Peptides against a protein of PDB entry 6EJA. Designs and how they scored, part 45

Target 1, 276 residues: chain A of PDB entry 6EJA
Amino acid sequence: VEYMPANPVRIAFVLVVHGRASRQLQRMFKAIYHKDHFYYIHVDKRSNYLHRQVLQVSRQYSNVRVTPWRMATIWGGASLLSTYLQSMRDLLEMTDWPWDFFINLSAADYPIRTNDQLVAFLSRYRDMNFLKSHGRDNARFIRKQGLDRLFLECDAHMWRLGDRRIPEGIAVDGGSDWFLLNRRFVEYVTFSTDDLVTKMKQFYSYTLLPAESFFHTVLENSPHCDTMVDNNLRITNWNRKLGCKCQYKHIVDWCGCSPNDFKPQDFHRFQQTARP

## One batch from the design tools (peptide; aimed at target 1 F141)

Design b2_p22_4_s2 (made by RFdiffusion4, then SolubleMPNN; from b2_p22_4, 8 letters changed)
Fold by OpenDDE base, seed 4:
Structure b2_p22_4_s2 (fold): chain B 276 residues (1-276), chain A 22 residues (1-22)
Amino acid sequence: as target 1 above (276 residues)
Amino acid sequence: FFAVGRMSDELFAKLEEYLASL
C-alpha cells in the first residue's frame, strides 16, 4: 500500500531536449505526464524539428509549456546552467503553476517508479533537496572537474582560458547534474541577492559542467544547507572505462565522461530501491 | 525514481511492463 499524502506535491518537470529524439521524448513524456504536474520544455535552438513537435504537444495540454527562448547548448557548456536558471525564474513567475519541486530530465531519461510513488516520496520529504555528490576526495573532484580552471563558452566551444581560484570561504561540491529541488531553494537561487548566490552565479558562468556543481555548492553554503540529501533519485549506468574516452575534446578543452547505455541485463537495477 | 541514459527497445519494453505492474 502506497502512502497517500494529504497535500501531494506538484512537480515542475523541466525537460532539456535536443536533436531529433521526438519519439524518445514522446515516450518519456507519456510516462511522466500527469494532470497535476507541470512541464516546461526547453528545446535546443538548433533543433527546429523537435521544437515543432514539442510545440504541438504543448498546445494539447494546459500544463505543458515551451520556453519562448532557446539556447544552443553544448556538452559541458555554461549555457546549460543558464538554461536551468532561466527556467527556474520562468517557473517562479508563472503564478498559475503552483509547483513544489523542480526535476530536470532529458529525452533519454525514463521513470523507474510510478507517479504515485514519486509524489508520495517527495510529499514526505517536501522540505529536502536531492543532489548527488561525487563521493570522492573533494580536491580531486575540483581538479578533475576543472573547477580551478576558467572556461569561456564561445562559438559552440568551451575554451580553457587559464587558472582560477575557488572563492574564499566557499566549500565547493558537486556530482550529478540531475537533481530534485524544492521550490523554496529554487526561490532562493533565483531571487537571493546575497553574496553567495551572486558570487556563485558569476563563478559558474565560467565553469565547465556547471550544473554538476552549482546547485550543490550554493545549497551547502547557504542557509538551506541542512536540507541536502545526498541522493538524486537517479540510476545511472556508470562504467568509466567505457564512458571516459575524452570524447568531447572537440567541444571542450577538457576530458569528460558520459554514462553508458543501459542493457537488458541492467533491468534488475531498476527494481531495486533507490531511496535514501 | 528515474533512469539516466538510453535504453534498448528490449529493456524499455521490460521496464514499461514492470511499471504497469506496480
Scores: peptide ipSAE 0.516, ipTM 0.933, DockQ to the pose 0.794
OpenDDE base, seeds 1, 2, 3, 5: peptide ipSAE 0.509, 0.497, 0.501, 0.504; ipTM 0.931, 0.930, 0.929, 0.929

Design b2_p22_4_s3 (made by RFdiffusion4, then SolubleMPNN; from b2_p22_4, 10 letters changed)
Fold by OpenDDE base, seed 4:
Structure b2_p22_4_s3 (fold): chain B 276 residues (1-276), chain A 22 residues (1-22)
Amino acid sequence: as target 1 above (276 residues)
Amino acid sequence: FFARGAMSDELFEKLDEWLASL
């Protein structure tokens, strides 16, 4: 039995999905669905079959909406950040959806805790933002991420245009592009006109894998910096020796990595996952 | 609270059963 908070947080789940894995998405959706939460689903512009399936779901539930706009996102593309930023703006403009937390998910994600556990935890830490940092040498991170390189997304490709300088006075950070952000911080990112947010939006519009670094960097350099928790509450099966094969060079002018599939023998990892 | 990565049917079923037990 989980503690029931007096004022439970309500979650805006932003699902960014593509491909044809309707069955998998349906299973995940059912696993995370609750009447008190909100689900905003972006389907890749090219995934028309999946879009039709998702639309059917949205018509069945009042707290499920599909983005009226659709981006053609690619691996590592700057458009992914644009997708999140626009989704955040949309969600803030939906006055009938009083959400407290923003959580992004994909079709390859699945809950490993109950909704009650999630809500109880986030209700306790409702003023915090959960982002996981890379936990290694920052200089190495910058190099491997290509943050000192200028990229342009065009024609479903990330073109490397040249070198660039990281803005002075900014502490760059990053790690996982999966996070949990409170509404207050999302409001700041969406509506702030300060130099930090303005410059970072511009900077990351030409960045490879921008979602892995943008929110970290903005948060840590913002007045909200003390709200950061170095934990994204996710478990990802990272084996870089197996997952870093430069498999995306046909899409981006850079080498990237992907997480590995979970196997049955990994089940114990789900049970033993610690909370911050 | 979430796992990121594809899972086999076997693992999925095991996880689903476990979650139901919580």
Scores: peptide ipSAE 0.483, ipTM 0.917, DockQ to the pose 0.803
OpenDDE base, seeds 1, 2, 3, 5: peptide ipSAE 0.456, 0.474, 0.466, 0.463; ipTM 0.910, 0.915, 0.911, 0.908

Design b2_p22_4_s4 (made by RFdiffusion4, then SolubleMPNN; from b2_p22_4, 9 letters changed)
Fold by OpenDDE base, seed 1:
Structure b2_p22_4_s4 (fold): chain B 276 residues (1-276), chain A 22 residues (1-22)
Amino acid sequence: as target 1 above (276 residues)
Amino acid sequence: AFAVGRMSDELFDKLDEYLASL
């Protein structure tokens, strides 16, 4: 029996989805759905079929909403960060949705623990933010991420325009673009007018894969820095030999990596993980 | 915790069964 907190956290699940995999999305949605949580779904502007399907779901559940705005998101695009930031603002303005944590998911994600386990864990650590760092040399990270390069998203492409400098006095960090953020930090990111947030929003609007670094960097340089936990409660099937093939060169002027699909033989990995 | 990556229906089924057992 899982520990049941007296004041369980309520989660805003932000689903950023695209394509036509409505069945898979529906299955994942059913797996994570709970009446006490909130689900805010952004469907890519180009995915009209999926949008129609998601709208149908949103009409059936009062705690499911679809973004009235839709962005055309591309792999590595700066617009993905914009999607998250706008979603955060929307969620904070929804006074009828008292959420405590922000969790981003895609249609390719799936829970490997129960809702009770997740809620119990987050309720215990409700003041923490869960971001996974790269765990490597930071200079190498900057180079590999292209953080010292200026990118412009235009016409569904990330154009590399040239070199740029990392802002002085900023400790850059990053890693996974999957995270769990508490409401307080989301409020800070959304409404703060300090130099850190302002400059980082500007900086990352010209950044490749901004969601992999923006929140890490902002958090670690903010008054909330002590709330960071180097764990994002994600299991990813990384095989960089297979997943790093510059497969996105048609979209971005850079080489990136993609996680690999899970196979049935990987099931034991989900059982063995100690992550809640 | 969440798995990040596409899965087969077979794996989803196994996960659902596993989650139901917890």
Scores: peptide ipSAE 0.543, ipTM 0.933, DockQ to the pose 0.853
OpenDDE base, seeds 2, 3, 4, 5: peptide ipSAE 0.465, 0.477, 0.459, 0.525; ipTM 0.912, 0.912, 0.909, 0.927; seed 4 fails the geometry check

Design b2_p22_5 (made by RFdiffusion4)
Pose (drawn by RFdiffusion4):
Structure b2_p22_5 (pose): chain A 276 residues (1-276), chain P 22 residues (1-22)
Amino acid sequence: as target 1 above (276 residues)
Amino acid sequence: EFEELQAELLEEPVGTGHSAFF
């Protein structure tokens, strides 16, 4: 990631944000901002204060826009995938924004390498997609995810409605819902009317935590399957002893886990050279 | 049912939240 690319990638950052931490969001935005990238910010419908603050940012910079539509993106909600898919369509239709990669970030994310290094790395691998799979037993993943259950999002709640079959003829996979996808794959997901994309969009409209498997499943079974890199370029601070308290039991008909917040004792983790 | 699922998640978690990125 030390070299200087002659044709650097331009990155579309899609920020899916909620809550009250506007100053922290502004600090992270400062760290990731470059005039040659693009920023498309979705603010949860329920976070009006944060939205007003985000509007000030978008009014200041030509390469920053806010989604005019806003969803209540509850934990594990089917609406998160809807949010990503609509944002991808919007971004592809913005012809004045010639972006090469799609990177999703929340208000709790932070960069751990400089923009120069990120651009250099992605410029070398601009035809790859970066998704992290669970890598362990797939039947256990399907069960723990509830992928064989039917869910419906209404009234800001995920209702478990019954069982369903895993469709035959495709491999189902999943893992992290944080990823980097290239423009070619995003176009395929958005505009393809083939049997895989059409049926997976239907299947995942009624799925819990859809973003943790929709893009994996579509990519592995699509003509772009040979572009997958099993690494999302993220460090996620999982600590199961603390983060799996079934804390979202009142929002979804399921038990879930969330990553912990980093502390000072974790700083050495951001210097690991094992994987990019 | 949730106690059983919690026990499986304490072996291997599933969920979403945040990350540090490259």

Design b2_p22_5_s1 (made by RFdiffusion4, then SolubleMPNN; from b2_p22_5 with L5H Q6L E12D T16S S19A)
Fold by OpenDDE base, seed 5:
Structure b2_p22_5_s1 (fold): chain B 276 residues (1-276), chain A 22 residues (1-22)
Amino acid sequence: as target 1 above (276 residues)
Amino acid sequence: EFEEHLAELLEDPVGSGHAAFF
């Protein structure tokens, strides 16, 4: 039996899905669905079959909506950040959806805790933002992420155009592109017109894997900096020796990594998880 | 350049991808 908070948080789950992962999406959706939460699903512009399926689901549940706009995203593409930012704006404009937290998911994500556990935890830490940092040398992070490189997403390719400088006075950070953000911070990111948000939106529009760094950087340099928790409440099955091999060179002028699928043998990792 | 980049990626404990969440 999990503690039930008096004022439980409500979650806006933003699902970014593509391809033919209908079965995976269905499984994940069933696992995370709850009547008290909200689900906003973006389907890649090219994934028409999946889009049709998702639309059918959305018609069955009042708390499930599909983005009326659709982007064609690629691995590492700047358009992914645009997708999140636009979805955030949409969600804030949905006055009938009183959500407290923004959580992004893919079709391959799966919960390791119950809804009650998640809600209880987030209700306790409702003023915090959960972003996992790389936890290493920032200079090295900048290099490996290519943050000092200028990229342009065009024709389903991330073109490396040249070098660039990190904006002065900005402490760059990043790590996982999976996070949990409270509504207050999302409001700030969405509506603030300060130099930080404006410059970072511009900067990351030409960034590879922008979602891995944008929100971290904005948060840490913002008035909300003290709300950061270095934990995204995620477990990723990383085997970098197998997953890192510049496998995306055909679509990006850079290298990248992919995590491995979880296997039953990986279950012990779930048991070792600790709450922040 | 790619080799150096790859080396740095191999040492990265955090990245994007599929995950199980709390």
Scores: peptide ipSAE 0.118, ipTM 0.722, DockQ to the pose 0.709
OpenDDE base, seeds 1, 2, 3, 4: peptide ipSAE 0.030, 0.032, 0.065, 0.087; ipTM 0.616, 0.626, 0.716, 0.713

Design b2_p22_5_s2 (made by RFdiffusion4, then SolubleMPNN; from b2_p22_5, 7 letters changed)
Fold by OpenDDE base, seed 2:
Structure b2_p22_5_s2 (fold): chain B 276 residues (1-276), chain A 22 residues (1-22)
Amino acid sequence: as target 1 above (276 residues)
Amino acid sequence: DFEEHLEELLEDPVGSGHAAFF
């Protein structure tokens, strides 16, 4: 029997979706849906069919909303961070949605734990933020991420404009762009006017794959730095040999990686995972 | 530049993706 906390956390699931895979999204949504949580869905501006489908779903559930604004995002685009930041602001302004955690998802994500397990865990660690770091040399990370390069998202392309310097006094970190953030930290990121948040928002607006580094960097340099847990509670099927190519050169003046799909033979990996 | 970058990416186990489970 799973322990039921006296004051269970409520989760704001932010789904950033694109394409035409309505059935896939529906299946995933059903898997994660619970009446006590909140679901805020952003559909890519170019995905009109999917948007119509998602709107239909949102009308059926009072705790499901669709962003009234829509971004046209590309792989590695800076606009993805803008999407998250705006969604965070929206969620904080929704006074009728008392959420405790922010969790981002895509249509390709799927839960491997029950809702009760997730809620129990997060309720126990409600004051923590869960971000997975790369766990290696930061200098190498900066280079491979292109953080020392200036990018501009324009005309569905990430243009590399030139070199830049990392802001002085900032300890850069990053890793996975999938995370679980508590409301307090989201409030800080959204409403703080301190030099850190202001500069980082500016810096990462010209950054490739900004979501892989922005929240890590802000958190670790903020007054909330002690709340970081180096675990994002995610399993990603990485096969770098297969997934890392310059396949996006037509979109980005850089190279990148994509995770691989899980297969039935990978199921054993799910059973071996442990939470922090 | 791209080749060097690709080599570094091949050694990094963490990155962006849309196939995450929790």
Scores: peptide ipSAE 0.048, ipTM 0.694, DockQ to the pose 0.675
OpenDDE base, seeds 1, 3, 4, 5: peptide ipSAE 0.028, 0.031, 0.024, 0.029; ipTM 0.654, 0.668, 0.614, 0.609; seed 5 fails the geometry check

Design b2_p22_5_s3 (made by RFdiffusion4, then SolubleMPNN; from b2_p22_5, 6 letters changed)
Fold by OpenDDE base, seed 2:
Structure b2_p22_5_s3 (fold): chain B 276 residues (1-276), chain A 22 residues (1-22)
Amino acid sequence: as target 1 above (276 residues)
Amino acid sequence: EFEEHLKELLEDPVGSGHAAFF
């Protein structure tokens, strides 16, 4: 039995989903659902079947809502960041949903910890933000991410328009596009009018895979920089030899990677995962 | 350029993905 905190955190789960995998989403949803949390689901504009299914679910639960707006997002598209940012704004404007943490998920995600474990952990570290950094050479990261390149999302394609410079005075960072952010930082990202947030929103609107770097960069250069934990509480099955073959060249004028599916043989990896 | 980029991607321990567990 996990220790129950006196003031347990409440989580806003933001699910960004696409395709037709309604059963998969349903299984994942059931696994993470709790009456004390909130679920805000964005369905890709092109996924009408899934949207209908998700709407049906949302009608059954008062703490489940579907975005009234829908984006058509491609792999690596800048619109993914827009999706998160708009979702954050929406969630902050929902005064009837007093959430403490923002957690993004896809339909392919699945919890390996119980709700009680997650809540207990986050309640202990409620003032922290959990973002996983690449942990390597930053210049190399910039190159591989194409952060020094200008991209335009148009007609379901990420067009590389040319070169650009990283804004002066900004320490760029990034890594995983899966994170856990506290409400205070989300408020900052959403409502701050300082140069950092303003410039970064503009910069990353023309960025490939922006969610892998935007929040890291903003956090580390912000007054909230001391709240960063280099851990996103996630496990991703990376086999880059299989997942990195520039398979998205038809969509993006760049190369990219995709994680691999977990297999039963990978179960031991979950058991060995340590928390910060 | 793509070959060089691919090389860097292969060595990256953390990157994009839509399959994660927590």
Scores: peptide ipSAE 0.074, ipTM 0.701, DockQ to the pose 0.670
OpenDDE base, seeds 1, 3, 4, 5: peptide ipSAE 0.113, 0.079, 0.061, 0.117; ipTM 0.752, 0.715, 0.728, 0.728; seeds 1, 3, 5 fail the geometry check

Design b2_p22_5_s4 (made by RFdiffusion4, then SolubleMPNN; from b2_p22_5, 6 letters changed)
Fold by OpenDDE base, seed 4:
Structure b2_p22_5_s4 (fold): chain B 276 residues (1-276), chain A 22 residues (1-22)
Amino acid sequence: as target 1 above (276 residues)
Amino acid sequence: EFEEHLEELLEDPVGSGHAAFF
């Protein structure tokens, strides 16, 4: 028997999509769509075909909107964080969309739980933020993420410019760039003018894979630090030997990994997912 | 530098990319 909350949370799904995977996106969208939630879709500036398709979908649903602005994003690019931050601001300014949680998705994502299960869970933990940490040595994390390196996104490339220092007094953390954030924390990130948020926004504007670390770091160093749950409610299909590579003079002057697509044989792992 | 970095990444349990969720 699933718990039925008296005041169920409403979710703002932020979809950051690119390429030509219209069918995949449509399938995923149908799987996650519910009338009580909100869907805010950003289509990469270069993906005009997909943008047209998404616009058509958005016109069919009152709770689906497409960002009027579009960014050209690259793997590991700082612009991805900008995309999320701007989306958060937009969503907070949409007073007609009373959302409680922010959840980011890609076109390749797919739900493994029902909407009722998700809503029930988040309604129970509506004051929490769900971010998955790397779970290892932070010094090692800093090195592997290149957080002590200065990057500049330019001409569809992340240029490594040199070394930099981690801001003093900041406990850096990170892990997955997929998360679930409550409205309160999103408001804080969006509108706070305190030193932490200000400095971190600046710092991460020159950071590789900023979404993997920005929200973790801000949260853990903020007055909201006690709301962190080390679980992003995701299953990632890792095949690191196939997904990890180093790029120089291509996309990023660094190394990185990407997960692989799920196959039917991978679905056995769905039942193994534990919630906090 | 990249080789060492890659080795570390190969052992990393989390990172960017699509996922099944919830």
Scores: peptide ipSAE 0.113, ipTM 0.760, DockQ to the pose 0.694
OpenDDE base, seeds 1, 2, 3, 5: peptide ipSAE 0.030, 0.044, 0.032, 0.028; ipTM 0.642, 0.694, 0.666, 0.546; seed 5 fails the geometry check

Design b2_p22_6 (made by RFdiffusion4; failed a check: the pose's geometry)
Pose (drawn by RFdiffusion4):
Structure b2_p22_6 (pose): chain A 276 residues (1-276), chain P 22 residues (1-22)
Amino acid sequence: as target 1 above (276 residues)
Amino acid sequence: SAPELTDEGGGDRTAFFGSPFS
């Protein structure tokens, strides 16, 4: 990541944000901002204060826009995938924004390498897609994720409605819902009418935590399967002893886990050279 | 069956490959 690319990638950051931490969001935005990238910010419908603050930012910079549509993106909700898919369509239709990669971030994310290094890395691997799979037993993953269960999002709640079959003829996979996707794959997901994309969009409209497996499943079974890199370029601070308290039991008909916040004792983790 | 704790896969928090953190 030390070299200087002659044709650097331009990155579309899609920020899916909620809550009250506007100043922290502004600090993270400062760290990731470059005039040659693009920023498309979705603010949860329920977070009006944060939305007003985001509007000030978008009014200041030409390469920053806010989604005019806003969803109530509850934990594990089917609406998160809807949010990503609509943002991808919007971004592809913005012809004045010639972006090469799609990177999703929350208000709780922070960069651990400089923009120069990120651009250099992605410029070398601009035809790859970066998704992290669970890598363990797949039947256990399907069960723990409730992928063989039918869910419906209404009234800001995920309702478990019954069982369903895993469709035959495709490999189902999943893992992290944080990823980096290149433009060519995003176009395929958005505009393809082939059997795989059409049926997976239907299947995942009624799926818990859809973003944790929709893009994995589509990519692995698509003509772009040979572009997958099993690394999302993220460090996620999972600590199951603390983060798996079924704390979302009142929002979804399921038990879930979330990553812990980083502390000072974790700083050495951001310096690991093991994987990018 | 009863719902189970989900595998690690989502949330709102990561350290991504970008600018150094202090």

Design b2_p22_6_s1 (made by RFdiffusion4, then SolubleMPNN; from b2_p22_6, 11 letters changed; failed a check: the pose's geometry)
Amino acid sequence: SEPLISEEGGGDKAAFFGPEWE

Design b2_p22_6_s2 (made by RFdiffusion4, then SolubleMPNN; from b2_p22_6, 11 letters changed; failed a check: the pose's geometry)
Amino acid sequence: DEPLISEEGGGDKTAFFGAEYE

Design b2_p22_6_s3 (made by RFdiffusion4, then SolubleMPNN; from b2_p22_6, 11 letters changed; failed a check: the pose's geometry)
Amino acid sequence: EEPLISDEGGGDKAAFFGPEYE

Design b2_p22_6_s4 (made by RFdiffusion4, then SolubleMPNN; from b2_p22_6, 12 letters changed; failed a check: the pose's geometry)
Amino acid sequence: EPPLISDEGGGDKAGFFGPDYE

Design b2_p22_7 (made by RFdiffusion4)
Pose (drawn by RFdiffusion4):
Structure b2_p22_7 (pose): chain A 276 residues (1-276), chain P 22 residues (1-22)
Amino acid sequence: as target 1 above (276 residues)
Amino acid sequence: SLPHAESDTGSFIPEDIQEKLD
């Protein structure tokens, strides 16, 4: 990531944010901002204060826009995938924004390498897609994720309605819902009317935590399957002893886990050279 | 008992650590 690219990638950052931490969002935005990238910010419908603050930012910079539509993106809700898919369509239709990669971030994310290094890395691998799979037993993954269950999002709640079959003829996969996707794959997901994309959009409209498997499943079974890199370029601070308290039991008809917040003792983790 | 499904919601980093990273 040391070299200087002659044709650097321009990145579309999609920020899906909620809550009250506007100053921390602004600090992270400062760290990732470059005049040649683009920023498309979705603020949860329920976070009006944060939305007003985000509008000030979008009014200041030409390469920053806010989604005019806003969803209540509850934990594990089917609406998160709807949010990504609509943002991808919106971004592809913005012809004045010639972006090469799609990167999703929350208000709790932070870069651990400089923009120069990110651009250099992605410029070398601009035809790849970066998704992290669970890599372990797939039947256990399907069960733990409730992918064989039917869910419906209404009234800001995920309702478990019954069982369903895993469709035959495709491999189902999943893992992290944080990723980096190139423009060519995003176009395929958005505009393709082939049997895979159409049926997966239907299947995932009624799925818990859809973003943790929709893009994996579509990519692995699509003509772009040979572009997958099993690495999302993220460090996620999982600590199961603390983060799996079924804390979302009142929002979804399921038990879930979330990553822990980093502390000072974790600083050395950001310096690992094992994987990019 | 229902299983625990993992979902990445991001993790906050202390501001002093962010300054070291920058």

Design b2_p22_7_s1 (made by RFdiffusion4, then SolubleMPNN; from b2_p22_7, 10 letters changed)
Fold by OpenDDE base, seed 3:
Structure b2_p22_7_s1 (fold): chain B 276 residues (1-276), chain A 22 residues (1-22)
Amino acid sequence: as target 1 above (276 residues)
Amino acid sequence: EDPYAEIDTGSFVPEEVMDKLE
């Protein structure tokens, strides 16, 4: 039984989509759509067909908008973080959209709670930020993520330029690139001019898979560090047997894992994570 | 218990690949 909050939180969902993900996007959209929330969709610059489809959706719903700017993003690209940061700025400037939480989703992720449950939960913990940490050895994480390497995104490729050092005095953390951030923290990330935010934005401009670590690191080293909850309230189909291939070597001077699409046989996992 | 405890987070590079990159 969920209580009805007196002032329910409203969520800004940010979707970054590309390629031929029309079906997946429609499925996800149907699953998460609610009239009280907001949906901001970025379509890859190269995905014109998908863009047209998304525009059609946005015309049908007043709480759905498409980014007027479009980036050409690649797997692991630093531009993904730029996409999120710009989206955050846009959303903060939309005075007619009073959202309380920022949530990013992909076709590989599903909320484990109903809308009512999610809203009730976030309304109760509206001052918290939800990021899932890797929970492993941090040194190993740094190495395997390539955080100690300098990358440059150029010509649809992530070029590995050399080695670099982690900034002194910074506690690096990361894990899932799917997070739930409250408006206050988003405001901090967007508008703060302190040394932490400034340096981290610079550092992560040359980082592989930046979204998996940037927000974790900024939050944990910020005045908002006490608001972190090590949970992102979603499931991701991380099947390393299937997803951990060097399939992107032609795009990135690094290798990594990618999430997999959920299959019918994965349904049991939903049941395990779904709380009554 | 945390239902996400068994879910891997992060795009960790496999060891076999890491050895080739370094």
Scores: peptide ipSAE 0.023, ipTM 0.574, DockQ to the pose 0.034
OpenDDE base, seeds 1, 2, 4, 5: peptide ipSAE 0.008, 0.016, 0.012, 0.018; ipTM 0.403, 0.463, 0.517, 0.462; seeds 4, 5 fail the geometry check

